# Ledger of designs, part 48: peptides against a protein of PDB entry 4XPM

Target 1, 160 residues: chain A of PDB entry 4XPM
Amino acid sequence: VMLHSKNVKGFLENTLKPYDLHSVDFKTSSLQSSMIITATNGGILSYATSNNDVPKNSINEINSVNNLKMMSLLIKDKWSEDENDTEEQHSNSCYPVEIDSFKTKIYTYEMEDLHTCVAQIPNSDLLLLFIAEGSFPYGLLVIKIERAMRELTDLFGYKL
Target 2, 67 residues: chain B of PDB entry 4XPM
Amino acid sequence: DIKGTIAFDTHGNVIESTGVGSQRIEDIGDLSKVTLDAEGFAQVQGDSLLVHLYKRNDITLAVYTSA

## One batch from the design tools (peptide; made by RFdiffusion4, then SolubleMPNN)

Design b2_p13_1_s2 (from b2_p13_1, 8 letters changed)
Fold by OpenDDE base, seed 4:
Structure b2_p13_1_s2 (fold): chain B 160 residues (1-160), chain C 67 residues (1-67), chain A 13 residues (1-13)
Amino acid sequence: as target 1 above (160 residues)
Amino acid sequence: as target 2 above (67 residues)
Amino acid sequence: SLADLFDKLLADI
């Protein structure tokens, strides 16, 4: 069964949930945003945000969407550059991973005061992108996106 | 008694930090170089605190105690 | 034990 647009939106909304590591009494904030974007031009195919304080169709909502578009494009550009840079692929900001025999990479990027991570959905033209506050540790963010990506097998191999 | 914790990955990135561990993120550099025993354990004196290390599956947990 | 705490941490993640 293929993931439909509504299913993807719901999935992304679920990824916004924070971690609560009871064993060590560590808690994170919610993700600010979670997106699926195109690897080709950074276009947003689906997104979720934890900021629900903005009225629909308001100027503030438009501004927030525009910010997401800009950030998506910027991260796509960084990702594209790194995918063509062997040195960057061996940095501490790059995590090669394998999911169901498919290889991909997770990158962490500092965007102003935000912590982000992005990964190509295996064999696809799509990227999964998480945006979090600076207090969200990168190591945990990487684990989060890896776990999330394992749930997107229907999108593996998706080509535009 | 545990005074704090740090968990980190093989890239030196934090997974979690609590207590005094949150104030000692800079310790990761040195802790990552510690030789562990066959079971994945080590102990290191860190300032006035003892650091208990355990590593498995590319994750290291550091627990800070007074002794 | 430390290993037990580690296991609990992994379970939380």
Scores: peptide ipSAE 0.780, ipTM 0.955, DockQ to the pose 0.940
Fold by OpenDDE base, seed 1:
Structure b2_p13_1_s2 (fold): chain B 160 residues (1-160), chain C 67 residues (1-67), chain A 13 residues (1-13)
Amino acid sequence: as target 1 above (160 residues)
Amino acid sequence: as target 2 above (67 residues)
Amino acid sequence: SLADLFDKLLADI
């Protein structure tokens, strides 16, 4: 399956949207970032950010992108370790899930003051990664990324 | 009247919290151990608030009221 | 009812 960058970018941008739970009058912030990265080396294939106030080609943008690269690599490394650790896979930070008969795992990681969530796209070399503010509840973040992965069936089985 | 809410999953992680519920996240540990009836309901009397519990599909909703 | 509120919550998520 061919990966269409424009389609993926638009999808990731849509995942940034906050939750507004009117029934209980609860609102979240937008996701800070949403990314698809490689499970092999943590390289960013596509990303979206909620910070639209940074001029393009500015030093601030470069720093922002570099920060995303750093976070993606760190999270990829932690994910890789956990995928080879039975104990970590049975912790409360790991959610085994099944999507269309494909099994995967969702992990939550606290990165400084940020809440992050990462999951391998089923049978693929790709990870979906959400980065949110610390006020974004982990339980809701997990639901969000699971729902998002269900919309990425075209990437199931994608190999680099 | 509802004074607050907490929704949480089977891992004890918060899905949402509002009002007094946002200040009582530590209650999740005890609330997760409450035995529910056949329809998924329970009530727990706190120090000053009544907690109404409902669980379905691995999600528990706790509603805090004054009575 | 509480169940109704729960249903609304699920619908919002």
Scores: peptide ipSAE 0.782, ipTM 0.955, DockQ to the pose 0.942
Fold by OpenDDE base, seed 3:
Structure b2_p13_1_s2 (fold): chain B 160 residues (1-160), chain C 67 residues (1-67), chain A 13 residues (1-13)
Amino acid sequence: as target 1 above (160 residues)
Amino acid sequence: as target 2 above (67 residues)
Amino acid sequence: SLADLFDKLLADI
């Protein structure tokens, strides 16, 4: 089954949901944003954001989209650097993972007061990017994006 | 009686923290070095709290108790 | 038990 644009958007919307760990009475905030971007230029193919309090076609909406574009580009650049840096790939900010025999890496990046996590969709020109508040713990964010990645098998091998 | 918890991964990054655990994130460095028994358990005496450790699947759970 | 709590935590994640 091929993922359509609507399905991708809905998928990203679903990733925004917070964790509620009832066993230990721990709950996170919702993700600020979730995106699929190109690994080549950091272009946004699809995205979802929490707090739809921004009116459509408003200046605030334009600003928010522009901010996402900027963050996407910055994170793409950092990711590209790390993919060419052996030392960075062995830091605690890099999680090598394997999904159905496909290898990829999850990177955590501090972006001002935000916690971000990015991973290349296996064998593709695409990156999955989560942006969360600073209160969202990195360990849980990594688990979240890994689990999400496992649901994007339709995008494995996608080339631009 | 549980006073708090910390769960963390092999990179030392927090998965969750509650209660007194939220105030003791710095303990992860030392807790990650504790030798566990064959069943994945250990206990570490803290300042005034006892820390119960359990590790499985590269996740460590630390539970803080008064005794 | 601690192991039971761990299992519940994993289930929540």
Scores: peptide ipSAE 0.781, ipTM 0.955, DockQ to the pose 0.944
Fold by OpenDDE base, seed 2:
Structure b2_p13_1_s2 (fold): chain B 160 residues (1-160), chain C 67 residues (1-67), chain A 13 residues (1-13)
Amino acid sequence: as target 1 above (160 residues)
Amino acid sequence: as target 2 above (67 residues)
Amino acid sequence: SLADLFDKLLADI
């Protein structure tokens, strides 16, 4: 089944949901943002944010979107650098994973006080990007994005 | 009685932390080096707490107790 | 048991 833009948007919105680990009484905040961006230019193809209280077309919304664009570009650049750096690919900030025989890597990046995680959708020109508050632990964020990636098989191999 | 927990992955990154565990994230470095038994268990005596370790599938769970 | 707690944790994730 082909993933349409509305389906992708809804998917990203669902990824915003927090974890509630009842077994140990641990809860996270919602993700701040979830995005699919281009690996080539860092352009945002689709995104969801937890802060939807800002009126549409307001200056605050514009600033928020611009901030996402900036973060997307910065993270794409860092990702691109790391993809050409063997040492970075073997650091604790890189998780090689395999999904349905497709290999990809998950990277964690500190963005000021935010915790971010990015991964190339296998064999595609697309990146999946999660942005969370600093209280969201990296290990759990990695698990979250890996599981999300497994639901995006329709985008595997997608080329711009 | 559990005083707290830490779960972490093979990269030393936290999966979750609760109670006293959230104040002892720095323990991960040492806990990751502990030799586990054949069943994946270990116990480590801390400064004032006993740490119970269990590892499976690249995830380590540390449970802090008073004894 | 600790193993049971671990299983519950995995189930929650």
Scores: peptide ipSAE 0.782, ipTM 0.955, DockQ to the pose 0.966

Design b2_p13_1_s3 (from b2_p13_1, 8 letters changed)
Fold by OpenDDE base, seed 3:
Structure b2_p13_1_s3 (fold): chain B 160 residues (1-160), chain C 67 residues (1-67), chain A 13 residues (1-13)
Amino acid sequence: as target 1 above (160 residues)
Amino acid sequence: as target 2 above (67 residues)
Amino acid sequence: SLADLFEKLLADI
């Protein structure tokens, strides 16, 4: 069944939830943002944010959206560069993964004080992007985005 | 008896850290080089703490104890 | 046991 826009939004909202590792009494913060963007131009197709305190149509909301647009573009550019750089693909910031015989890569990027993680949805023109606080460990962030991507099979092969 | 934990992946990135483990992230470099037995286990004596290592599916857990 | 802790952690992840 094809994912509808509303379903995608709900999916992204669900990814915002923190990890709670009860066994070792470790809990993360919620993700700051979760996005699906185009690999071509970094355009935002869908997004969710944990900060819902901003009134609708307010200046703060506009600034928030603009900030997301900026970050998505920057990360898209960095991702594009790395996809054309063999050395970067062999760094510890790149995780080659395979999902149901489809290959993709997960990249971690430090964005000021934020921890980000991005991955191309297999064979698609889309990227999944997580933005978290600096306290969110990269290893767990990578696991999170990999698990999330496994739930987006409907978007595999999506072309603009 | 547990003083802290560090879990990390094969890239040396932290998965979680608690207690004294949160202050010993730099140990990952050395811990990642420890040879594990057939069951993915090892013990390493470091300073005043004993480190219990467990690894499976590219995830390593280091548990710090006093003994 | 600590081994059990590891198993629980893997399950939490």
Scores: peptide ipSAE 0.790, ipTM 0.954, DockQ to the pose 0.819
Fold by OpenDDE base, seed 1:
Structure b2_p13_1_s3 (fold): chain B 160 residues (1-160), chain C 67 residues (1-67), chain A 13 residues (1-13)
Amino acid sequence: as target 1 above (160 residues)
Amino acid sequence: as target 2 above (67 residues)
Amino acid sequence: SLADLFEKLLADI
């Protein structure tokens, strides 16, 4: 069963929620953005952002969307390079994971002052991408995206 | 009393940090090399604080206390 | 106990 586009959007919006570790009194900020993009050309299929104070159809919104497009393309390019680089796949920035017998990798990338992580949805032409503030620790960001990926089984094997 | 915490993964990346732990991220390198017992526990006396280590499922928690 | 704290952390994650 294929996820409806509205369901995907709602899912991404839900991933924006901060991590709250009550036991140690640690709480993150919300994710800045959450996206599903194509692994082939970095095109955005769906996205959510936490900065919703910008009026729709405004110049500021357009600039924000354009910035997301730029970041998604840059991250996709870096991901593509790393997928063809054995050394990069064995760095501390790469987390091999297995979900329901499907293997994939989570990569962390620093983009200016932002913390990002990206993972190929198993056996698909799609990438899940999280963008967070620099205060969001990478180890927790990796856990977050892995848990999110486990909820996207309907997209496993999706080909463009 | 707890002075702070650091949680980190097997890659040495931070999962969370609080209190004095936020200022001692560099400790992860040494803490990751500590041999844990069968229960995934160890204690390490630092420069001025006692560190309590707990590990399970690739997650390590370091708790800093005064004693 | 601190052991309990660890268990709670694991549950939060």
Scores: peptide ipSAE 0.790, ipTM 0.954, DockQ to the pose 0.815
Fold by OpenDDE base, seed 5:
Structure b2_p13_1_s3 (fold): chain B 160 residues (1-160), chain C 67 residues (1-67), chain A 13 residues (1-13)
Amino acid sequence: as target 1 above (160 residues)
Amino acid sequence: as target 2 above (67 residues)
Amino acid sequence: SLADLFEKLLADI
């Protein structure tokens, strides 16, 4: 089954939900944003945000979207650099993973006071990107994005 | 009685923290070096708290107790 | 037990 734009948007919206670890009474905030962007240019193909307090077409919304675009581009650039840097790929901020025999990497990046996590959808020209508050622990964020990636098999091998 | 918890991965990144564990994130460095038994368990005496370590695969849980 | 807590945590993650 092919993932259409509406399906992707809904998927990303679902990823915004917080983690609730009932066993230890630990709960995160919702993700601020979840995006699929191009690995080539950092362009946003689809996104979801938990910021529901901004009126449509307001200057604040425009600024928010622009900020999202900026972060997307910055993270894409950092990712591109790291993909060409052996040392960075061996840092604690890089998680090599394998999903159904497909290899990819998960990177964590601090963006101002935000915690971000990005991963190339295996063999594709696409990146999955999570943006969370600083209170969202990186280890859990990595687990979250890996689990999410496993649900995007329809996008594996997608080329622009 | 549990005073707090820290869960962390093999990269030393936090998965979760609660109670006193939230104030002891710096312990991960030392805790990650502790040798576990065949069942992935160890106990480490801290300054005033006992730390119970449980590890499976890439996840380690540290539970802080008074005894 | 604390071991049970660990199992529950793993299940929650």
Scores: peptide ipSAE 0.791, ipTM 0.954, DockQ to the pose 0.815
Fold by OpenDDE base, seed 4:
Structure b2_p13_1_s3 (fold): chain B 160 residues (1-160), chain C 67 residues (1-67), chain A 13 residues (1-13)
Amino acid sequence: as target 1 above (160 residues)
Amino acid sequence: as target 2 above (67 residues)
Amino acid sequence: SLADLFEKLLADI
């Protein structure tokens, strides 16, 4: 069974939920956005946002979508650069990980006042992208995206 | 009496912070260099607070207490 | 105990 567009959308919406570490009374904000984009062009295949206060087809929604498109392209470009830069791959902003014998990397990027995290879905032409407020710790964001990727096995190996 | 906490990964990035820990993120650099025992535990005296360190895998927790 | 706190944190993550 493969993940369909509807299922992917629901998945991304679920990733928006904040972390709540009850043991130490620490709770994050919700993710601002969660997206699956193409590694080739940074095109958005699916996305979810925590800001649902914008009327559909309104100018504000258009601006929001355009902003996401811009961010996805910028992050894709930076990701592409880092994937071709050995030094960047060994920085504290890069986390090599292995999921079900598939290797990938998680990158953290500061985008203005936002904390972002991106990772290539293993052996695929797709990237998973989280955008959070600056208060969202990078270490926890990395854990979050790693856990999320483990649920996207249907997309492993997906080629455009 | 816990005054705060910092949890961080092997890259020195914060996982969580509370209380006085939120104001001591800069301590991660030094705390990451502390030698832990076989159980992944250490205690470090810092200024007026005692820091209890626990590490397992790639996660370290620092708990700040008065004693 | 603080050790228990650590275990709980790991479980929360």
Scores: peptide ipSAE 0.791, ipTM 0.954, DockQ to the pose 0.816

Design b2_p13_1_s4 (from b2_p13_1, 7 letters changed)
Fold by OpenDDE base, seed 3:
Structure b2_p13_1_s4 (fold): chain B 160 residues (1-160), chain C 67 residues (1-67), chain A 13 residues (1-13)
Amino acid sequence: as target 1 above (160 residues)
Amino acid sequence: as target 2 above (67 residues)
Amino acid sequence: SLADLFDKLLAEI
């Protein structure tokens, strides 16, 4: 079944939920943001944010959206560069993964005080992007985005 | 008694850390080089703490105990 | 056991 826009939004909202590892008594914060963006221009197709304290149509909301647009563009640019850089693809910031015979890569990027993770949805023109606080460990963030991507099979092969 | 934990991946990135483990992230470099037995287990004596290492599916867990 | 702890952790991530 094809994912509808509302379903995608709900999916992204669900990814915001923190980890609570009861086995070792470890908890994370919620993701700051979760986004699906275009690999071509970094345009935001869908997004979710944990900060719901901003009134709608407020100046703060506009600033928040603009900030997301800026970050998505910056990360898209960095991703594009790395996809054309063999050395970067072999760094510890790049995780080659395979999902149902489809190959993709997960990249981790430090954005000021934020921990980010981005991955191309297999064979698509889309990127999945997680933005978290600096306290969110990269290893767990990578696991999180990999698990999430496995649930987006409807978007595999999506072309703009 | 568990004094802390560190879980990390094959890239040396932290998955989780608790207790004394949170203060010993630098141990990952050395712990990643430890040879594990056929069951993916090893013990390493470090200073006053014993480190119990478990690895499975490219994930390593280090558990710090006093004994 | 600590081995059980690891199994639980793996199940949670």
Scores: peptide ipSAE 0.789, ipTM 0.955, DockQ to the pose 0.832
Fold by OpenDDE base, seed 1:
Structure b2_p13_1_s4 (fold): chain B 160 residues (1-160), chain C 67 residues (1-67), chain A 13 residues (1-13)
Amino acid sequence: as target 1 above (160 residues)
Amino acid sequence: as target 2 above (67 residues)
Amino acid sequence: SLADLFDKLLAEI
């Protein structure tokens, strides 16, 4: 069963929520952005952002969307390079994971002052991409995207 | 009393940090090399603080206390 | 106990 586009948008919006670890009194910021993009050309299929104070159809919104498009393309390109580089796949920035017998990799990338992580949805032409502030620790970001990926089984094997 | 915490993964990346732990991220390198017992526990006396180490499911928690 | 603290943390992440 394929996820409806509205369901995907709602899912991405939910991923924006911060961690609040009451046990150790640690709280993160919300994710800046959460996206599903194509692995082939970095096109954005769906996205959510925490900066909702910008009026829709404004110049500021357009600039924000364009910035997301730029970041998604850059990250997709870096991901593509790393997927063809054995050395990069064995770096501390790459986390091999297995979800329901499907293997994939989570990559962390620093983009200016932002912390990002990206993972191919297993056996698909799609990437899940999280963008967070620099204060969001990478180890927790990796856990977050892995947990999110486990909820996207309907997209496993999705081909464009 | 707890003075701070650091949680980190097998790559040495931070999962969370609080209190004095936020200022001692460089400790991860040494802490990751500590041999744990069968229960995934160890205690390490630092320069001024006692570190309680717990590891399970590839996640390590370091708790810093005064004693 | 501190062990309980760790269990709580693991349950939250």
Scores: peptide ipSAE 0.789, ipTM 0.955, DockQ to the pose 0.829
Fold by OpenDDE base, seed 5:
Parts: structure tokens; C-alpha cells; sequence
Structure b2_p13_1_s4 (fold): chain B 160 residues (1-160), chain C 67 residues (1-67), chain A 13 residues (1-13)
């Protein structure tokens, strides 16, 4: 089954939902943003945001979108650098993972006061990117993106 | 009674923290070095709290109690 | 028990 744009958007919106760990009474905020971007240029193919307080077509919305584009590009650039740097791949910010025999890496990046996490969709030209508040712990963010990646098997091997 | 918790991964990154655990993130460094038994369990006496450690599948949970 | 707590946590993440 092929993932269409609407399905991808809905998927990303669902990833925005916070964790609520009832066992230990721990709850996170919602993700600020969730995106699928190109690994080649950092272009945003699809995105979702939890910022519901910005009116459509307002200057604030435009600035928000532009900021998202900027962050996407910056993270893509950092990811590209790290993919060519064996030292960075062995840092605590890199998680090699395997999903259904497909190998990929999850990276965590601090962007100002935000916590971000990015992973290449296995064998594809696409990256999945989560942006969260600084209060969202990295270990949980990594788990979140890994779980999400497992639901994107239709995009495995996707080439531009 | 539980005073707090810290869960962390093999990279030392926090998964969750509550109670006194939220104020003791720096403990992860030492806790990660603790040798666990065959069941993935250990107890470590802290300054005033007892830490119960549980590890399974690269996830460690530290539970802080008074005794 | 605390072990049960851990199991619950693992199930939630």
C-alpha cells in the first residue's frame, strides 16, 4: 500500500501527541513539529505542527513556516556532515538501529532551546524529523522516532 | 515509598524523570556503571536515599526510596 | 512491586 500525501500528513499529526507515562506519572508536552524532509536538499515534503494559536496567512504563521524551513535545512546539513564523520557516528547523539533488517541511524541535535531528533527512512532519500521543547527528554524522543519509523515501511527505499 | 524515578538509555540520555529523580540527573553517570545481577537488578545506597536499579533491553530504571 | 512498575513503564514507552 502506497502512502499518499494525506496519509503522511495524518501520520505526522499523530506523532505530535505527547507521552503520558501513567506508571511513573510522567507526561511530556506535544511535539512542536514533525516533518518528512528530503535528505538531498532539506526540502519539506510534509509537516505537522502543534502550534494552533497562529492565524492562517498571518505574518506570524509565515514566520513560523520560514523558521521551520530554516531548522529543516540546518538539521539536514548537520545530518549530512555526521553521515560523513565516523567520529560523530560514535557519539552519544547517534543511535544505530535496525528495523526489519534495514539499518538506519537516529541523531539528536540541540537547536537553540529545542530538542530535535532526525532519522533517515531506511534506504530512502527521506528524513523523519521531530522537534520538541527542551523539556522533552532525548532518550524518550529517540524511542518515539524509532517507533514512528517502524510505521513508515511503505517509504522504505523511496528515492527521489 | 517512592520519592522519584529516572529512566535512561545506554547513551546516558534521560527517558523520564520524576520527583527527586528530576533533581538527580547527574546520578546517571554513576548509576550506569553499577554492576547488575543476572536479573538486571541492583540496589545502591545514596546520600539519604536508596536507589533501586532495574535494567532490561538497554533501558535502566532508577527508583529512589527512603528505605 | 517495583519490578511490576518497571514492566508497566516498558510497556508504555
Amino acid sequence: as target 1 above (160 residues)
Amino acid sequence: as target 2 above (67 residues)
Amino acid sequence: SLADLFDKLLAEI
Scores: peptide ipSAE 0.789, ipTM 0.955, DockQ to the pose 0.854
Fold by OpenDDE base, seed 2:
Structure b2_p13_1_s4 (fold): chain B 160 residues (1-160), chain C 67 residues (1-67), chain A 13 residues (1-13)
Amino acid sequence: as target 1 above (160 residues)
Amino acid sequence: as target 2 above (67 residues)
Amino acid sequence: SLADLFDKLLAEI
């Protein structure tokens, strides 16, 4: 079954929700953004953002979207470089994972004061990208994106 | 009485931190090297706090207590 | 117990 655009958008919106760890009384902020982008060009196929108070078609909205496009491109480029760098793949910023017998990697990247992580959806031309505030711990961000990818099995093997 | 917590993964990245744990992120380096028993447990006497370590499924929780 | 705390944490993440 193929995921429709609306389904993907709704999924990404749900990933924005913060962690609330009642056991230890720890709570994160919401993700700033959640995106599915192309691994080839860093183009945004779908996205969600926590900054929904910006009026539609406003200058602020345009700037926000442009900023997302820029971040997407930059992160895609870094990801592409790391995929061709054995040393980077063995750093603390790379998490090899296996989901339903499919192997992929989760990368964490510091983007100015933001914490980001990106992972190739297994065997696909797509990347899942989370952008969070600097207060969002990387270890938890990695767990979050891994859990999210497990819900995107319909996109496994997707080729552009 | 819990004074704080740090949870971290095998890469040394923080999963969560609370209380005094938030001020002791630098402890992760040493805590990650502590030998755990068969149940994934250890206690480490700190400078002024006792650290209770639990590890399972590549996740370590450090709980800081006064005793 | 603290062990129970850990179990709860693991269940939440």
Scores: peptide ipSAE 0.789, ipTM 0.955, DockQ to the pose 0.855

